Peptides against a protein of PDB entry 3PBP. Designs and how they scored, part 18

Target 1, 203 residues: chain A of PDB entry 3PBP
Amino acid sequence: LNEKDLNLILNKSLVMYESLDSTTDVIVKRNVIKQLQFVSKLHENWNSRFGKVDIQKEYRLAKVQGPFTINPFPGELYDYTATNIATILIDNGQNEIVCVSFDDGSLILLFKDLEMSMSWDVDNYVYNNSLVLIERVKLQREIKSLITLPEQLGKLYVISDNIIQQVNFMSWASTLSKCINESDLNPLAGLKFESKLEDIATI
Target 2, 203 residues: chain A of PDB entry 3PBP as posed
Amino acid sequence: LNEKDLNLILNKSLVMYESLDSTTDVIVKRNVIKQLQFVSKLHENWNSRFGKVDIQKEYRLAKVQGPFTINPFPGELYDYTATNIATILIDNGQNEIVCVSFDDGSLILLFKDLEMSMSWDVDNYVYNNSLVLIERVKLQREIKSLITLPEQLGKLYVISDNIIQQVNFMSWASTLSKSINESDLNPLAGLKFESKLEDIATI

## One batch from the design tools (peptide; aimed at target 1 N11 L114 I180 S183)

Design b1_p30_2 (made by RFdiffusion4)
Pose (drawn by RFdiffusion4):
Structure b1_p30_2 (pose): chain A 203 residues (1-203), chain P 30 residues (1-30)
Amino acid sequence: as target 2 above (203 residues)
Amino acid sequence: SFEEERLKAIKEAVKRKMEFTKKVQEKAEE
């Protein structure tokens, strides 16, 4: 955990602690407070020279959160099954797109709009487990796998049956991160959220 | 239509993320 990232989760934790009010669900309040306490303890034991911190076994037992809401979910896909999931980096600030494969050779590019709180005990804990659909890409080929190269932002390799295609969504993803970082929604107006699809090779 | 719903959802989602990121940046300045 480098210094930049350590401070990022600390500040996110502080923003949520302040975001607490009385209508806030008791279970959620507990987790937010626990998250702040935990991230603070990490900050206290963080070894700056190695950029690392030890984590006791107690804090590693966590229960799953979900299911995430996928909004708006495409109606056709109720007849199909999800195949793969990939994570694609948009910028240099941990901003990412979640990608999911389906039986119909389709791809949904998702964005997480709500900040999740950490949770360890709570069963079936859902809260800000929210994803939003940005785009859908039908390749009409059998998608055998998804691959990413850390060196290339906003690009995803999709291995179909005899093709390796590259879905390139930096056309709109670059603007998306700018608005997130500049707190300005205007550039989004009019932007067509269409990814450049490109055949890389025959396999 | 579905495309209208998608675009509305994107706008709302990005707005929410921007508001939260702005607060995180204010905390980083402090």
Fold by OpenDDE base, seed 3:
Structure b1_p30_2 (fold): chain B 203 residues (1-203), chain A 30 residues (1-30)
Amino acid sequence: as target 1 above (203 residues)
Amino acid sequence: SFEEERLKAIKEAVKRKMEFTKKVQEKAEE
């Protein structure tokens, strides 16, 4: 972590803390507080001369690891099982798209509805993982794996039995990113959420 | 409709993220 990253995490933690209210789940509240305390301590101990922080092993980034809800959920998928999950960055501001594959060959592209705090108790932490459906892509293939490349924003590689396909959703993700970063929702109006599918290789 | 619900949900989620991001940016400027 560099100073910029630490400051970002601190600011996020502060905002999360300030968002806590009486309706917030007790476990969530505790986790947010712990996060803030931890990050604050790191900030206090920041060696500005060397730009280093001794991050204790306790620092864990929040990931989509637990059960999640999808809103709205496609009725056609009620009888199918999720097979793979991947997270794809769409910008350098930590905006991400979550992708879930199903055993019917469908891909759903999802947006996180809520900010997650760091997981301090992995075994007992109840993740409030609410996800919003952006797009459903029907591949009608058995999806074996999902691959992402950090250097390729808004791209997902889907591996099936005999083909690698690229799903590119930057056509709409760039707009989402812009809306978020510039604090303007206007560009969302009329936006089509249609990803581009391209065959990359036959295997 | 399902589509309307989806679009509404997207807008709301993006709005929340936008507001969060804005607050974070404001904190960075203090």
Scores: peptide ipSAE 0.587, ipTM 0.941, DockQ to the pose 0.809
OpenDDE base, seeds 1, 2, 4, 5: peptide ipSAE 0.586, 0.586, 0.585, 0.587; ipTM 0.941, 0.941, 0.941, 0.941

Design b1_p30_2_s1 (made by RFdiffusion4, then SolubleMPNN; from b1_p30_2, 16 letters changed)
Fold by OpenDDE base, seed 4:
Structure b1_p30_2_s1 (fold): chain B 203 residues (1-203), chain A 30 residues (1-30)
Amino acid sequence: as target 1 above (203 residues)
Amino acid sequence: SFEEKVEKAVLEGVGKKAEFNAKVKENLAK
């Protein structure tokens, strides 16, 4: 975590806070406020010894939100179980694709359309936990693990029993990233969400 | 079709995220 990252987190938290209104659930309000308070305190006490100790304590109290929902969800996957999850960067602006594998050999590529907060002192906190389905890739093999390399944008490595395959989705992810960053959705028209599969190695 | 649903969801989702990011950028510029 550096100053730039902290500023980004702070601003995200601020935007989230600013989105609160009279119709927002009380639990959500409380949670968002707590997050903002935490981040603000972190920002104020950046590099301070006192701040670090206190921040660490508070951070430990926060939990990752879950579960997530997927929209739309492929009906064929209702009977299957998720096995692996990975997050892949698609640009330098922190846009990411989430990949989930299933025990039928399917991969689903997802992105977060809503900003989520951490869970703060609330059990079973769920808000803005939806993920948007972009693509389903059927590998028809048992997926053992998913590997990503930070220096390789839009690439996912899938390890199965005897093969490593690369899933490259930059064909559409570059456009997606651009649309998000530039607030122009026009390039999405006619875009095909089809990743490229390549065998990398036999193991 | 399912594909149409996906396309629609992506379009809507990207729109939401884009709007959020725009607000973030605006705040950062202040």
Scores: peptide ipSAE 0.548, ipTM 0.929, DockQ to the pose 0.926
OpenDDE base, seeds 1, 2, 3, 5: peptide ipSAE 0.520, 0.546, 0.524, 0.541; ipTM 0.918, 0.928, 0.917, 0.928

Design b1_p30_2_s2 (made by RFdiffusion4, then SolubleMPNN; from b1_p30_2, 16 letters changed)
Fold by OpenDDE base, seed 5:
Structure b1_p30_2_s2 (fold): chain B 203 residues (1-203), chain A 30 residues (1-30)
Amino acid sequence: as target 1 above (203 residues)
Amino acid sequence: SFEEKLREAVMEGVGKKAKFNAKVKEKLKE
C-alpha cells in the first residue's frame, strides 16, 4: 500500500459515504461510516508508527463480506461446483476481472459493478456484493489452478493435468476499462466478449 | 436470449461503475 492507493481508497470511501441517504439500511450506514473512519485514520497517521499499530488492530476487526451474487448466472452451472478463483487487473487503475472456474471445465469472467465495503463488527454483512457475468469460456478440462501475473494485464493462465493455457481477454477488457474510466458506454455497443485461448506449454 | 441478458447486465454494470469512478475522480481534485 502506497500513498496513491491510500488516497484512492479514502476517496472511494468518501463517495460511498456521500451516497448514503434516508433509504439506506442502518447496518449499511454503520459499515460505510466505520470504513471511512478507519481509512481516514490511516490517512492521517500514514507516517506515524503509532498510527500504523492502531490501524492494524482495527483492520483485524474487519471481515470480508459473504458470498457474491452473479448476474446473470448460467443455468447449466447450477449443477457444478466452483473450483478456483482469480482476480486479473485490466488497467493500471483498479479495474479488474474476477474469474471463477467450475468442475465442468468452464470459466466465467466477472465484473464488479458496485463498490463493496468491508464488514465491520457485523456478522453476515452483505451489501453491494454483485458480480456481472461477461463471458463463459468452456475449456472442457479439469482445471487444477488459475495463475495471474501482475505485469500481464488481462491474461489468465489455466493449468490442467498436462497443459497450460492462456486466456487473453484484452480484446474486450481494454474497451471495458476505457468505458469505465471515461464514463462513455458507446464503445460497448457491438463489442464481442470473446477471449482468446492459446496453448502455452505441455506439462 | 441469454447473450442479450449478458450484454444488458454489462452495460448497466459498467454504467454504475463509471458513475462511481467519476465521483471518485472529483473527490481526488478536492
Scores: peptide ipSAE 0.549, ipTM 0.927, DockQ to the pose 0.938
OpenDDE base, seeds 1, 2, 3, 4: peptide ipSAE 0.502, 0.544, 0.501, 0.504; ipTM 0.914, 0.927, 0.913, 0.915

Design b1_p30_2_s3 (made by RFdiffusion4, then SolubleMPNN; from b1_p30_2, 14 letters changed)
Fold by OpenDDE base, seed 2:
Structure b1_p30_2_s3 (fold): chain B 203 residues (1-203), chain A 30 residues (1-30)
Amino acid sequence: as target 1 above (203 residues)
Amino acid sequence: SFEEKVREAVLKGVGKKAEFNKKVQEKLKE
């Protein structure tokens, strides 16, 4: 964590705070406020020269919350269980796609439409864990693991019993990234959300 | 259709994120 990163987190926290209203869940509200307070304190105590900061005790108790809500959810998957999860970067910023695999051999590619907050309560999982379904990929095989490489944007490697496959979704993710970064949604019109599946190796 | 629901959700979701990002960038410039 450097000063730039801290500043980014601070501003994200500020935006989250400013988005709070009377309809916001009290737990979410509390956690957002705590996060802002914590990050603000860190920012105030940051020594860029030595890369030092006074970390509050609460930081050790805070954790990143995982996904919780998926919309819309494919009805067919209600009967199946999630097996793996992975996060894939789609640009050099902070935009990413979340992938969840199921025991029917399906992959769902998801987008975080809300910024997730840190959990300041160890036993509390009620946060902005909203994910939007973009694409479902049916592999029709048992998925053992999901692997990502940071240097390979928009690529997911799926390991099954006898094959490694690559899922490449940059065909649409590049546009999605651009839309986010430029605040222009027009390029999304008519965009087809179809990933490229390629066999990489047999095992 | 389900596909239409997905499309709508994506547009809405990306819109939210875009707005969030814009606000963050604006604050970074302050």
Scores: peptide ipSAE 0.555, ipTM 0.928, DockQ to the pose 0.881
OpenDDE base, seeds 1, 3, 4, 5: peptide ipSAE 0.550, 0.553, 0.548, 0.549; ipTM 0.929, 0.929, 0.929, 0.929

Design b1_p30_2_s4 (made by RFdiffusion4, then SolubleMPNN; from b1_p30_2, 13 letters changed)
Fold by OpenDDE base, seed 2:
Structure b1_p30_2_s4 (fold): chain B 203 residues (1-203), chain A 30 residues (1-30)
Amino acid sequence: as target 1 above (203 residues)
Amino acid sequence: SFEEKLRQAVMEGVGKKAEFQKKVQEKLKE
């Protein structure tokens, strides 16, 4: 964590705070405010060499949110169980793709469309926990593990049986990243969300 | 169709994320 990262987190928290309105649930408001307060204190402490705030205690109270929802969810997968999860970077910023594998041999590629806060002193806090389905890839084999390499953007390695396969989704992820970063959705029109599969090695 | 639903969801989702990112960037410039 550096100053740049901290500033980013702070501003994200501010945006979340500013998104609150009169219709927002009280619990959500409280949670967002607590996060903003925490980050603000952290930021102040970071810039100030004077005075130590016990940030560690508050950090320990923060928890991850509960389960996510996927929209839309493939009906065929209701009868199957998720087996692995991985997060893949698609740019040098904050944009990522989430991949979940299922015991039917399917991979689903997802992205988070909403900013999610940590849970602060609230049990079972759930808000903005949605993921958007982009693509389903059917491998028709038992998936044992998912591997990602930070230096390889938009690439996922799938280990199944005795084979390693690479899933490359930069064909659409690059465009998606650009759209997000430039706030221009036009390039998404007509974009084909189809990843490339390649056998890499036999185990 | 399911494909159409997917596309719609992606468009909407990316839009939301883009808007959020834009707001964040604007704040970073302040």
Scores: peptide ipSAE 0.549, ipTM 0.929, DockQ to the pose 0.930
OpenDDE base, seeds 1, 3, 4, 5: peptide ipSAE 0.543, 0.547, 0.547, 0.548; ipTM 0.928, 0.928, 0.928, 0.929

## One batch from the design tools (peptide; aimed at target 1 V15)

Design b2_p8_3 (made by RFdiffusion4)
Pose (drawn by RFdiffusion4):
Structure b2_p8_3 (pose): chain A 203 residues (1-203), chain P 8 residues (1-8)
Amino acid sequence: as target 2 above (203 residues)
Amino acid sequence: IENKIKFL
């Protein structure tokens, strides 16, 4: 955990602690407070020279959160099954797109709009487990796998049956991160959220 | 998107 990232989760934790009011659900309040306490303890034991911190076994037992809301979910896909999931980096600030494969050779590019809180005990804990659909890409080929190369932002390799295609969504993803970082929604108006598809090779 | 920005 480098210094930049350590401070990022600390500040996110502080923003949520402040975001607490009385209508806030008791279970959520507990987790937010626990998150702040935990992230603070990490900050106290962080070894700056190695950029690492030890984590006790107690804090590693966590229960799953979900299911995530996928909004708006495409109606056609209720007849199909999700195949793969991938994560693609948009910028240098941990901003990412979640990609999901389906039986129909389709791809949904998702964005997480709500900040999650950490949770350890709570069963079936859902809260800000929210994803939003940005785009759907139908390759009409059998998608065997998804691959990413850390060196290339906003690009995803999709291995179909005899083709390796590259879905390139930096056309809109670059603007998306700018607005997230500049807190200005205007550049999103009029942007067509269409990714450049490209055949890389025959396999 | 708006929610992400509000959070930040």

Design b2_p8_3_s1 (made by RFdiffusion4, then SolubleMPNN; from b2_p8_3 with I1V)
Fold by OpenDDE base, seed 2:
Structure b2_p8_3_s1 (fold): chain B 203 residues (1-203), chain A 8 residues (1-8)
Amino acid sequence: as target 1 above (203 residues)
Amino acid sequence: VENKIKFL
């Protein structure tokens, strides 16, 4: 956590708070308000000289977020188990793709289109819990590990028994990043969500 | 059908 990240989380928490109205669910209101209170207190307690923040005891008992939904969920994956998860930055901001592997050798690339607060009050906080399926890559391999390199935007390394493969999704992720940052989804119309798979090394 | 993924 750095000052930039803290300011970003504060701004996000403010936007979430400002989106609350009389019709918003009470559980959502409580979570968003408590998040804003948490981040505000973190900001007050921020020591830039040491890169340290003192977290009050009242906020150390955050609850688990989710469960999450994937839309659309690939019907074949109901019979399979998720094995690995990774997040991959698509820009120098904060836009990320969530990658999940399955034991059928599938990799799904997911986008979180809605901001979600941490759960502060209730277990199974499910407000804005959707993930959008962007792409399914079928590797037909047992996926042992997912590796990301922070300096390599929109790239995922998939480790199997005898091979390292690179999944490169910058062909579409650059457009997605632009759409998010400009708040304009029009450039996504007709965009092909097809990642490049390349063998990098035999191991 | 809500496809709930629970990260354990």
Scores: peptide ipSAE 0.035, ipTM 0.722, DockQ to the pose 0.046
OpenDDE base, seeds 1, 3, 4, 5: peptide ipSAE 0.035, 0.033, 0.033, 0.032; ipTM 0.718, 0.715, 0.713, 0.712

Design b2_p8_3_s2 (made by RFdiffusion4, then SolubleMPNN; from b2_p8_3 with I1V K6N)
Fold by OpenDDE base, seed 2:
Structure b2_p8_3_s2 (fold): chain B 203 residues (1-203), chain A 8 residues (1-8)
Amino acid sequence: as target 1 above (203 residues)
Amino acid sequence: VENKINFL
């Protein structure tokens, strides 16, 4: 956590708070208010000289977020188990893709289109719990691990028993990053969500 | 059908 990240989380928490109205669910209101209180207290207790934040004991009892939904979910993956998860940065603004591997050798690339607060009050907090399916990549290999390099935007390394493969999705992720940052989704119309798969090394 | 992913 750095000061920039803390300020970003504070701004996100403020926007979420400002979106609350009389019709908003009480559980959502409680979680968003507690989120803003938490981040505000983190900001108050921020020590830039030491890169430290004192977290009050009352905020250490955060609950599990989710379950998450994937839309659309690939019907074939109901019979398979998720094996790995990774997050891949697509820009320097903390926009990221979530990647999940399955035991059929599939990768799904997912986008979190809605901001979600931490769960502070209830278990199974499901407000804004959707993930958008962008792409399914079929590797036809047993996936052992997913590796990301922070300096390599929009790249995922997939390790199997005998090979390292790179999944490069910057062909579409650069456009997605722009759309998010500009709050304009029009450039996504007609964009092909097809990642480049490349063999990097044999193990 | 809600496709719930639980991270265990």
Scores: peptide ipSAE 0.032, ipTM 0.702, DockQ to the pose 0.045
OpenDDE base, seeds 1, 3, 4, 5: peptide ipSAE 0.031, 0.032, 0.032, 0.030; ipTM 0.699, 0.701, 0.703, 0.693

Design b2_p8_3_s3 (made by RFdiffusion4, then SolubleMPNN; from b2_p8_3 with K4Y L8R)
Fold by OpenDDE base, seed 3:
Structure b2_p8_3_s3 (fold): chain B 203 residues (1-203), chain A 8 residues (1-8)
Amino acid sequence: as target 1 above (203 residues)
Amino acid sequence: IENYIKFR
C-alpha cells in the first residue's frame, strides 16, 4: 500500500458513500459508512515515511464478502467444478480481471463492474456481488494451476500436465482499463473480447 | 439459477 493507492481507496469509498440514498438498504448504508470511516481513519493515521498504519481492532473483524454471482453464467459449466482462481492486473492502478478455471478445461475471465464495500456487520454480504463474464477460453486440458506475474499486465499462465500456455487479454483489457480510468464506456462498443492463447513451454 | 462463487 502506498499513498496513491490509499487516495484511490478513499476516493472509491467516497463515491460509494455519495451513491447512498433514501432507498438504499440499511445494511448497505451501514457497511458503506463503516468503509468510509475505516479508510478515512487509515488516511489520517498514514505514515508516509514508513508506509505503515495502525488499524484499530474494530476494523480487523471484517466478515467474508460474497457469495458472488457470475452473469451470464455459461450453461455448460453447471455440470463442472471450479478448480483454480487468479486475479490479474490490467493496469498500474487497481483494475483487475478475475480468472476462474473449471475441470472441463474452461477459463472464464470476469470483471467486477460495481464497487463493493467490505462486510463489517453481516455474513454473506451480497450488495454489488455480481461479476460480469467477459470471455470464456476453452483449453480442452486439465488445468493444474494458474500463475500471474506482477510485472506482466493482462497475462495469465496456465499450467497443465505437459504444457505451459499464456493467455494474453491486453487486446481488450487496455481499452477496458482506459474506459474505467476515464469514466467513458464508449470505446467498449464493438470491442472484441478475444484473448490470445500461446504455447510457452512443454514440461 | 444464479451460480455463487465464494472467494476465500
Scores: peptide ipSAE 0.019, ipTM 0.633, DockQ to the pose 0.048
OpenDDE base, seeds 1, 2, 4, 5: peptide ipSAE 0.018, 0.018, 0.008, 0.009; ipTM 0.621, 0.623, 0.521, 0.496

Design b2_p8_3_s4 (made by RFdiffusion4, then SolubleMPNN; from b2_p8_3, 3 letters changed)
Fold by OpenDDE base, seed 2:
Structure b2_p8_3_s4 (fold): chain B 203 residues (1-203), chain A 8 residues (1-8)
Amino acid sequence: as target 1 above (203 residues)
Amino acid sequence: VENYIKFR
């Protein structure tokens, strides 16, 4: 965590707080307020001391977010089990794609289109818990592991029993990153969400 | 049908 990242989280937390209204669920209000309080205190403490930031005990008891929904969920995957998960950076602004593998050899590439708070008070916090399905890649192999390299934006390495394959989605992820950063979704119209699959090495 | 992924 650096000052830039902290400022980004603070700004996100402020935007979430400002989006609260009279119709917002009480659980959501509590979580968003508690997040803003946490990040604000963290920011204050960060500016006051080089090194160790003491986090109050109440914020160390954050709960698990989710469950998450996938929309649309591929009907064929109802009978299959998720095996691996990875997050892949698409830019230097911390925009991410979530990748999930299944035991049928499928990869799904997911985007979190909505910002959600941490879960501070309740279990199973499900506000803004939707993930958008971008692409399904079928490898027709048993996926053993998913590897990402921080210096390689929009690339996922898939390890199977006998091969390492690269999934490269920068063809569309660069456009997606631009859309997010500019708050303009128009360039997504007509964009093909087709990743490149390449064999890297035989094992 | 909402399909839930729980990250454990």
Scores: peptide ipSAE 0.026, ipTM 0.661, DockQ to the pose 0.047
OpenDDE base, seeds 1, 3, 4, 5: peptide ipSAE 0.025, 0.025, 0.010, 0.024; ipTM 0.656, 0.651, 0.497, 0.629

Design b2_p8_4 (made by RFdiffusion4; failed a check: a repeat of another design)
Pose (drawn by RFdiffusion4):
Structure b2_p8_4 (pose): chain A 203 residues (1-203), chain P 8 residues (1-8)
Amino acid sequence: as target 2 above (203 residues)
Amino acid sequence: SVTIFDVK
């Protein structure tokens, strides 16, 4: 955990602690407070020279959160099954797109709009487990796998049956991160959220 | 709820 990232989760934790009011669900309030306490303890034991911190076994037992809401979910896909999931980096600030494969050779590019709180005990804990659909890409080929190369932002390799295609969504993803970082939604108006598809090779 | 813009 480098210094930049350590401070990022600390500040996110502080924003949520402040975001607490009385209508806030008791279980959620507990987790937010626990998150702040935990992230603060990490900050106290963080070894700056190695950029690492030890984590006791107690804090590593966590229960799953979900299911995430996928909004708006495409109606056709109720007849199909999800195949693969990939994570693609948009910028240098941990901003990412979640990608999911389906039986119909389709791809949904998702964005997480709500900040999650950390949770350890709570069963079936859902809260800000929210994803939003940005785009759907139908390759009409059998998608065997999804691959990413850390060196290339906003690009995803999709291995179909005899083709390796590259879905390139930096056309809109670059603007998306700018507005997230500049807190200005205007550049999104009029942007067509269409990714450049490209055949890389025959396999 | 807390959004991406709240934490950026």

Design b2_p8_4_s1 (made by RFdiffusion4, then SolubleMPNN; from b2_p8_4 with F5L K8N)
Fold by OpenDDE base, seed 3:
Structure b2_p8_4_s1 (fold): chain B 203 residues (1-203), chain A 8 residues (1-8)
Amino acid sequence: as target 1 above (203 residues)
Amino acid sequence: SVTILDVN
């Protein structure tokens, strides 16, 4: 965590708070308010010299978020098991894609399209719990591991028994990043979500 | 649907 990230989280928490109205569920209101309180206190207590902040006990008891849903989910993958998960940054503003591999050799690229608060007071906090399926990449091989490099935006390395492959999705992720950062979805119209697959090395 | 549990 750095000052830039903290400011981003604060801004997101403020926007989330400002979205509350009289029709918002009480549980959601409570969680969003507590989120803003937490981040505000973090910001007030932030020591930029040491990158430290004290977290009060009441905020250290956050609960599990989810479950999350994947939409749409490929029907054939119901017969298979998820094997690996990775998070890939698509910009320097902490926007990210979630990748999940399956034992059929598929990769699904997912995006969380809605902001969500932490779960503070209740279990099974599921507000804004959706993940959007962006792309399915079929490798048709056994995937052993997923590797990401923080300095390489929009790139995923897939390790199989005898090969390392790179999945590069910046062709569309750059546009997605722009849409998120500018709060404008118009550039997504007509965008092709097709990643580039490249063999990197034989192992 | 497939569900994911996020453990923070």
Scores: peptide ipSAE 0.027, ipTM 0.602, DockQ to the pose 0.053
OpenDDE base, seeds 1, 2, 4, 5: peptide ipSAE 0.017, 0.027, 0.014, 0.018; ipTM 0.590, 0.617, 0.534, 0.580; seed 4 fails the geometry check

Design b2_p8_4_s2 (made by RFdiffusion4, then SolubleMPNN; from b2_p8_4, 4 letters changed)
Fold by OpenDDE base, seed 5:
Structure b2_p8_4_s2 (fold): chain B 203 residues (1-203), chain A 8 residues (1-8)
Amino acid sequence: as target 1 above (203 residues)
Amino acid sequence: SVTVLDIN
């Protein structure tokens, strides 16, 4: 965590707070308010010299976020089990793709289109918990592990029994990143969400 | 819809 990241989180928390109204669910209100309080206190207590902050006791027992939903969920995958999960940076900001593998050899690439607060006082906090399915990549092999390299944007390494493959989705992720950063979805129109699969090494 | 827990 650095000052830039903290400011970004603060801004996101403020936007969430400002979106609250009389119709907002009470659980959402509590979590969003608590989120803003937490981040605000972090910001106030931020020691820029050491990159340290004291977290008050009341915030140290946050609950697990989720569950999350995937939309649309491929019907074929109901009979299969998820095996691995990874997040992949698509730019030098905080935009990420979530990848989930299944035991049929499928990879699904997911995008979180809505901001979500931490869960502070409830289990199974589910507000803005949707993930958008962008692409399904079928490898038709047992996936053992998913590896990402921080210096390699929009690349996922898939390890199977005898092969390492690279999934490169920068063909569309660069456009997605631009759309997010510019708050303009127009460039997504007609964009083909097809990643490149490449064999890297035999093992 | 399927439910997934993000553990990252």
Scores: peptide ipSAE 0.022, ipTM 0.574, DockQ to the pose 0.056
OpenDDE base, seeds 1, 2, 3, 4: peptide ipSAE 0.016, 0.021, 0.021, 0.019; ipTM 0.575, 0.573, 0.567, 0.506

Design b2_p8_4_s3 (made by RFdiffusion4, then SolubleMPNN; from b2_p8_4 with K8N)
Fold by OpenDDE base, seed 2:
Structure b2_p8_4_s3 (fold): chain B 203 residues (1-203), chain A 8 residues (1-8)
Amino acid sequence: as target 1 above (203 residues)
Amino acid sequence: SVTIFDVN
């Protein structure tokens, strides 16, 4: 955590807070308020010299987030089990794609389209818990691991028994990043969500 | 839908 990240989290928390209204669920209100309180206190206690903050005990008792839903979920994957998960940066900000592998050799690339607070109050906090399916990549291999390199935006390395493959999705992720940053999703209309798969090395 | 969980 650095000051820039802290400011970003604060801004996100403020935006969430400002989105609250009389129709908002009480649980959501409580979580968003707690989020803002936490980040605000964190900001107040920020030691810029050391990049450290002491977190009060009450905020260390946060609950597990989720469950999350994947929409649409490929029907055939109901018969298979998820094996790996990774997050891939698509820009120098905080925009990320979530990748999940399955034991059929599939990769699904997911986007969290809505901001979500931590679960501060209740278990199974499910507000804004959707993940959007962007792309399914079928490798038809046993996926051993998923590797990301922070310096390589929009790239995922898939390790199988005998091969390392690169999934490059910057063809569409660059547009997605722009859309997010500009708060305009229009450029996504008609965009092809097709990643490039390349063999990198034989093991 | 399939559900996943995230931790803090």
Scores: peptide ipSAE 0.034, ipTM 0.615, DockQ to the pose 0.056
OpenDDE base, seeds 1, 3, 4, 5: peptide ipSAE 0.022, 0.031, 0.021, 0.019; ipTM 0.618, 0.619, 0.606, 0.594

